# Ledger of designs, part 154: peptides against a protein of PDB entry 3HUF

Target 1, 320 residues: chain A of PDB entry 3HUF
Amino acid sequence: MWIIEAEGDILKGKSRILFPGTYIVGRNVSDDSSHIQVISKSISKRHARFTILTPSEKDYFTGGPCEFEVKDLDTKFGTKVNEKVVGQNGDSYKEKDLKIQLGKCPFTINAYWRSMCIQFDNPEMLSQWASNLNLLGIPTGLRDSDATTHFVMNRQAGSSITVGTMYAFLKKTVIIDDSYLQYLSTVKESVIEDASLMPDALECFKNIIKNNDQFPSSPEDCINSLEGFSCAMLNTSSESHHLLELLGLRISTFMSLGDIDKELISKTDFVVLNNAVYDSEKISFPEGIFCLTIEQLWKIIIERNSRELISKEIERLKYA

## One batch from the design tools (peptide; made by RFdiffusion4, then SolubleMPNN)

Design b2_p21_6_s3
Fold by OpenDDE base, seed 4:
Structure b2_p21_6_s3 (fold): chain B 320 residues (1-320), chain A 21 residues (1-21)
Amino acid sequence: as target 1 above (320 residues)
Amino acid sequence: SEKKEEEEREKKAKKILEESK
């Protein structure tokens, strides 16, 4: 989200979130959803227009800012952004930091991008929330991204957490739920005067972890917990691969169950399968191979003695 | 014990949020 602050109390000492939309900036406007009052005698009554675009798909993957357009409203002394005069037709900016000078005002408006990218685990939830979140200047998507800051878990009561949720937890993304999204949707008016009134995801995240026994106490308890072990997995999911990497596993990939030969078995401590493959009654695994699902692995990983549990199971099956 | 676990969870959640900003 874009946040503006200013020197010399020209914004009344307040920070403000700018959502996607158009803002008239000037001395003689009243603060609302489309106006920014700036208190200086050096600023025109109506000085500039700011236009913030909705996030692009690219912004979800890069964590880049919503495009920020600035137009001078034919003022005597113009407008500058990052020490450059704004062109007659306006200019667009993708920098994360903008120093905006209105006319001869000695104090600048400082706009900075606070990265917030929300990944959804469920396409149905994305379809419900994407438009509203985009109107807040929040990029949204389904695919994993290095730019993701928040993750919306699918709450199915009584079900195991998804691989996406497991991975989001281990990569230290803030896990949130629909309650937080609902709260985000209501903040538009309150944050006009004070950007600090933006709801903190911390409490939501804490409550999710506290109320769900499928979460370990921290990502650090699980990261590299299986260092020194080797697994093989079917090349089906990048998230699954990254999850296993974060556990410290050496990973071999295979394309077909038929590739599970004696050589692979000799180099592998266990095989990780998806539920659909594991539950298939038609799959005869070679004798002496430890096969498990990611969900079964996760149940072991959340235990404090995960290494001992896995070692015992490997010994039981490999020497059986 | 519960209070200490809650404080530890709180510290961990804060760290995650700070790293995500």
Scores: peptide ipSAE 0.005, ipTM 0.330, DockQ to the pose 0.011
Fold by OpenDDE base, seed 1:
Structure b2_p21_6_s3 (fold): chain B 320 residues (1-320), chain A 21 residues (1-21)
Amino acid sequence: as target 1 above (320 residues)
Amino acid sequence: SEKKEEEEREKKAKKILEESK
């Protein structure tokens, strides 16, 4: 989301979020969803137009800002952005930091991009929320991205957390739910005057973790907790691979059961299978190979003695 | 000097807007 602040009290000492939309900026406009009042005698009554575009699909992957367009409204002294005069037809900006000078005002409006990108675990939830979130200037998607800041957990009462949720937790993404999205949608009008009224996702996250025993106390409790162990990973998602890497595992990846080198497997501590493969009675691993699902592994990882539990299980099966 | 003069103008404008609400 774009946030604006200014020196010299020209924004009344308040920070404001700029959602996608068009804003008339000037001395004699009233603050609302389409106007930004600036308090200076050096600024025209109607001085500039700011237009914030909705996020692009690319912005979800890059964490780049919504495009910021500035047009001078034919003022005597013009408008500058980052010390450059805005062109007659307006200019568009993709920089994360903009210093906007209106006319001869010695104080600038400072616009900065606060990164917020929401990943969804379920396409149905994405379809439900994407339009509303895009209107808040929040990029949304399903695929893993290094730019993601938040992850929407699908709450099914009594179900295990998904691999996507596990990975989101370990990569230190703020996990949120539909209740937070609902709350986020209601604050759009209230944050016009004060950007500090933006709801804190960390409170929602803390409540999720506190109320769900399937989460460890922190990501740090699990990151590299299995350092020194090795596994073979069979027909798993990209998220499953990254999850196992964050656990500190040495990973050998196989695309299919037919591609498995038995000698290579015998050198690994355990084999990680997806549920469909694990449930298939067709897998005859040699005796003494420890096989488990990612969900079974997670149940071990959340325990304080995860290393001891895994070691004991490897020994039990190797000497059985 | 110009920055200080503008700061005083802005403080006055802020006060007028607060008194007009």
Scores: peptide ipSAE 0.000, ipTM 0.211, DockQ to the pose 0.038
Fold by OpenDDE base, seed 3:
Structure b2_p21_6_s3 (fold): chain B 320 residues (1-320), chain A 21 residues (1-21)
Amino acid sequence: as target 1 above (320 residues)
Amino acid sequence: SEKKEEEEREKKAKKILEESK
């Protein structure tokens, strides 16, 4: 989201979130959803127009800002952005920091991009929330992204957390739920006056972790906890692979259970399978191999003695 | 007791390992 602040109290000492939309900026406008009052004698009554676009699909992957357009409203002294005069037809900016000078005002409006990019675990939740979040200037998507700051966990009572949720946790993404999204949808009016009224996702995250025994206390408790072990996995999702990497595992990939030969078995401590393959093939697992699901592995990895538990099982199967 | 909850989680983990054979 774009946040503006200004020097010299020209914004009345307040920070404001700018959602996608159009704003008339000037001395003689009243603060509302489409106007930004700037208090200076050096600023025109109606000085500039700011237009913030909705996020693009690319912004989800890059964490880039919503495009920020600035147009001078034919003022005597013009408008500058980053010390450059705004062109007659307006200019568009993708920089994360904009220093906006209105006319000869000695104080600048500073616009900065607060990175917020929300990944969804399922397409249904994305479909439900994407439009509303995009109208907040928040990029949304399903696929893993290095730009992801938040991850939406679907609260299904009594279900295990998904691989996506596990991975989001380990990569230190702020996990949020539908309750947080609901709260976000209500703040549009209040944040006009004070950007600090934007709900803190970290509080939501803390509550999720506290109330769900499927999470360890911190990602650091699990990261590299299985260093020195080797696994094989079916070449499926990138998230599953990345999850196992974050555990410190050496990973071999295979395309089918038929590809699990004696050589692979000799190099791996265990095999990680998805639920569908595990359930279908549990009777036909190769001898001498320890097979488990990611969910089973997760239940072990959250234990303090995870290494000991896994080691004992490997030894038992190796000497059986 | 935090200790009792930890023991119960450890038992669950052991059970999962046994079921993965």
Scores: peptide ipSAE 0.016, ipTM 0.346, DockQ to the pose 0.006; fails the geometry check
Fold by OpenDDE base, seed 2:
Structure b2_p21_6_s3 (fold): chain B 320 residues (1-320), chain A 21 residues (1-21)
Amino acid sequence: as target 1 above (320 residues)
Amino acid sequence: SEKKEEEEREKKAKKILEESK
């Protein structure tokens, strides 16, 4: 999201979020959803137009800002952005920090980008919320991205957490739920006057972790907890692979269950399967092979003695 | 006590390993 603040008292000492939309900026306008009052005798009554575009698909992957357009409204002394005069037709900016000078005003409006990028685990929830969040200047998507700051967990009472949620937790993404999204939608008008009124996602996250015994106390308790062990996995999802990497596992990938030969077994401590394959093949697993699902592995990893538990099971199967 | 909570966690983890067979 774009946030503006200003030097001196020209914005009345307030910070403001600029959501996607168009704003008339000037001395003789009233603050609302489409106007920004700036208090200076050196500023025209109607001085500039700011236009914030909605996020692009590229912005979801890069964490880049919504495009910021500035147009001077044919003022006597013009408008500058980062010491450059704005062109007659207006200019567009993708920099994360903008110093906007209106006319001869000695104080600048400082616009800065606060990165917020929301990944969804569930496509139905993305379909429900994406439009509203994009209108807040928040990029949204399903795919993993290094730019993601938040992850939406689906509230299914009594269900196990998904692999996506497990991975989001380990990569230190702030996990949120539909209650936070609803709250975020309701505060849109209130944050116009004060950007500090933005709801705290960390409070939501703390409540999720506290109320769900399927989460460890911290990501650090699980990261590299299985260092020195080796596993084999079916080539299913990138998120599953990245999750196992964050656990510190050496991973061998196979394409089919038929590729699980004596050589692969000799190089791996256990085999990680998805639920569908595990449920279908459980009866046919060869003796001496330790097979488990990611969900079963996760339930072990959240325990403090996870390494000892896995080691004892591997040893039991080697001597059986 | 912390020791009792740890013993309960160990029992839970052992059960999960048994269910993985």
Scores: peptide ipSAE 0.016, ipTM 0.327, DockQ to the pose 0.006

Design b2_p21_6_s4
Fold by OpenDDE base, seed 4:
Structure b2_p21_6_s4 (fold): chain B 320 residues (1-320), chain A 21 residues (1-21)
Amino acid sequence: as target 1 above (320 residues)
Amino acid sequence: DEKEEEEKREKEAEKILEESK
């Protein structure tokens, strides 16, 4: 999200969130959803127009800011952004930090991008929320991204958490739910004057973790917990691979169970399968090695004695 | 000194803006 602040009292000592939209900036405008009052005698009544675009798909993957357009409204002294005069037709900016100088005002408006990028675990929730969140200047998507800051877990009552949720947790992404999204949708009016009034996602996250026994106390309890073990991964997502890497596993990737020969079995402690393969191919599992799903593995790794549990199972099957 | 120069620039800009109305 874009946040503006300014030196001196030209923004009345307040920070403001700028959502996607158009803003008239000047001395003689009233603060609202489309106007930014700037208190300086050096600033025109109507000085500049700011236009913030909705996030692009690229912004979701890069964590880049919503495009920020600045146009001078034919003022005597013009407008500068990052010490450059804004062109007659306006200019667009993708920098995360903008120093905006209105005319000869000694104080600048500082615009900065606060990184917020929300990954959804399911397409239905994305479809429900994406439009509203994009109108807040929040990039949204389904795929894993290094730019993701928040993750909306799939709430299916009584089901195991998804691989996406597991991975988001281990990546230390802030896991949120629909309650937080609902609150975000209401903040437009309250944050006009004070950007600090944005809801704290960490409270939501803490509540999710506390109230769900499928989560360990911290990601650190699971990260590298299986260091020294080796697994074979079959027919899994990229998220599944990254999840197993975060557990400290040495991973061999295979296309089919038939690719696992006796030599590979001797070097592999266990095989990780997706649910569909696990259920359909139980009869075709290699002898002398155990196969499990990521969800089954997760149930083990959240235990404090996860290494001992895995070791015992390896020993049991190696000598069976 | 920097603040006084800023105030001076602001007053000059104000004057010029008033004259341009």
Scores: peptide ipSAE 0.058, ipTM 0.666, DockQ to the pose 0.037
Fold by OpenDDE base, seed 1:
Structure b2_p21_6_s4 (fold): chain B 320 residues (1-320), chain A 21 residues (1-21)
Amino acid sequence: as target 1 above (320 residues)
Amino acid sequence: DEKEEEEKREKEAEKILEESK
C-alpha cells in the first residue's frame, strides 16, 4: 500500500494510506476518498492529481508498488517528483519512495510503499478475495513468491495444515485467515486519514499459532532442525522441495518409486512421498529405508526431539 | 542557508498566489 506523510505539518501531522484510485490534491479540497487536503499558501486550490493503479500480476512476484501517476493541474509553479518536474501530460512512477513537491512549497509530501503481498492456498479463496484486496493495493496470487508477506490458510476445523501453510510458516510469512481478511476489508474507510489504524496481521498470526497445536512456537524451531540428514523426494511440488530445504535436508529427486535403486538408498536416510503415492504404493516400499509423507514428517519436526525421533527410525530400519 | 532560501521562495509563491486570486 502507498502511505503518504509530509514535513511542516502540511498534512496536519497525519499519515494517510492511498488505495488504488484517483485523488485531487490541493489547498482547498476536503479530505475524503478522492481528495487530499494540503495546508500551505504556496499550493494551488487544486494542485495535482494522484492516480494509483491496482496491482499487476508482476507486482505479486516482485513486490513492486502499484503504479503511481502524478499530473500537475496546470499550476503556476508545477509539480516535482524526486526533484524532476512532472511532464505536461503527467508522469508515472514505480519507485518505492517518492518525494513530491507541490509548487514552491518548501515541505514535500513523502510517499512510500509499504509492502503487502498475499498468497492464497486455494483458488476458491483467491477468487473470493482478490478483487477486494486488489482495491486495497494488495497483490494476490496462488504461487509461491519471494515477495509474499502474508499467507491465507483455509480453516477447516480438525484438518491437518497443508504443505503450503507449513512452507509459509517456515519462510516466516505472516499466516492469516478469513477473519483477518474480513477485518482488513472493513478498515478501508477508517485508515484514510490515519494510516496507524491499519490492522496488525501479527495479532491474528499469534492467535492462529497459539490455538493450533500443529505449529511450533517459532519457525526457528524447525529451520535446519534436520541438518545433516538426507532424503529422497518424489519431484511433485516446488513448495515441498523448498520446505525440505528449509529443514536443512540434502534432497535427491526421483520420478517414481522404481527409480529408487540400492545406490540411492545407500545415500538416503528416508523417502518423502505425497499422500497419493504413499497410499497406493505402501506395500511396495523399498526395504531398508522408511517412507513417509510430508504431513507425517511435519508431525515429527514440530516435536522438540525431532532429530532423535528421525535418528531412531533410521537406526531401526538399517539394522532390521 | 537552504532553509532560508526555501522560506523566501515560499513567501514569494504565497504573494504570487494571493495576487492571482
Scores: peptide ipSAE 0.058, ipTM 0.658, DockQ to the pose 0.035
Fold by OpenDDE base, seed 2:
Structure b2_p21_6_s4 (fold): chain B 320 residues (1-320), chain A 21 residues (1-21)
Amino acid sequence: as target 1 above (320 residues)
Amino acid sequence: DEKEEEEKREKEAEKILEESK
């Protein structure tokens, strides 16, 4: 989201969130959803127009800012952004930091981008919330992205958290639910006047973790907990692979259970399968190695003695 | 209560390993 603050008292000492939309900026306007009052004798009554665009699909993957357009309203002394005079037709900016000078005002308006990108695990929830969140200047998507700051957990996910949720947790992404999204929608008007009123997602996250025994106390308890072990994985999803990497596993990939030969078994401590293959092919599992799902592995990983549990099982099967 | 829940989860993890044979 874009946040503006200003030097001196020209914004009355307030920080303000600018959502996607159009704002008239000047000395003789009243603060509202489409106007920004600036207190200076050196600026025009109506000085500039700011237009913030909704996020693009690219912004979800990059964490880049919503496009910020500045137009001077034919003022005597013009408008500058980052020491450059705004062109007659206006200019568009994708920089994360903007110093906006209105006319001869000695104080600048400082605009800065606070990155917030929300990944959804559930396409139905994305469909429900994407429009509203985009109107807040928040990029949204389903695919994994290094720019994601928040992850929406589905409350209707049954007795087990999804692989996406597990991976988001290990990546130290702030896990949120629909209650936080509802709260964001409620505060939209109040945060216009004070950016500090933005709800803290960490409180929501702490409550989710506290109330759900499927989470360990911290990501650090699980990261590299299986260092030194090797697994074979059916090539299913990038998220599953990345999750196993974060556990510190050496990973071999295979395309079918038929590819699990004696050579692969000799180099592998256990096999990770998806639920569908595990349920359908349980009778055909190779001898001398155990197979489990990611969800089964997760249930072991969240235990304090996870490494010992896995080691004992590997030893038992190796000497049987 | 937290200790009993941990002991329960450890037993569930052991059971998962046994069922994966």
Scores: peptide ipSAE 0.016, ipTM 0.327, DockQ to the pose 0.006; fails the geometry check
Fold by OpenDDE base, seed 5:
Structure b2_p21_6_s4 (fold): chain B 320 residues (1-320), chain A 21 residues (1-21)
Amino acid sequence: as target 1 above (320 residues)
Amino acid sequence: DEKEEEEKREKEAEKILEESK
């Protein structure tokens, strides 16, 4: 989201979030959802127009800012951004930091981008929330992105956490739920006056972890916890692969259970399967191999003695 | 000196904007 601050009390000492939309900036406007009052006699009654665009799909993957357009409203002294005069037709900016000078005002408006990108675990929740979040200047998506800061977990009571949730947790994203999104939707008007009124996602995250026994206390408890072990996995999902990498596993990939030969068995400690293959092929598992699902593996890795548990099971099956 | 020049520029701008009202 874009946040503006200013020197010399020209913004009354307040920080303000600029959501996607158009703002008239000037001395003789009243602060609201479409106006920014600037208190200086050196500023025109209506001085500039700021336009914040909604996030693009590219912004979700890059964590880049919503495009910031500045237009001078034919003022006597013009408008500058980063010490450059704004062109007559206006200019657009993708920099994360903007120093905006209105006319001859000695004090500048400082705009900075606070990155927030929300990944959703399921398309239904994305469909429900994406429009509202985009109107807050928050890029949203389903696919994994290095720019994601938050991950929305679906609250289905009694369901196991998804691979996406597991991976998001290990990537140290802030896991949030629908309750946080609901709260976030209510603050849009209040944050016009004070940007500090934004809800704290970390409190939501702490509550999720505390109330769900499927999470370890920290990602660090699981990261590299299986260092030194080797697994084979069916090449089905990139997230599963990345999850296993974060556990410190050496990974071999195969396309079918029939590709699991003696050579692969010799260098592999266990085989990771998706639920569908695990359930359908239970009878056809190669002898002397420990086969498990990601969900079963997760249940082991969250235990304090995870390495010992895995070692015992490997020994039991490999030397039987 | 820079602050005094900025204040001078602001006062000049104020005058010009008051006259343009």
Scores: peptide ipSAE 0.128, ipTM 0.743, DockQ to the pose 0.038

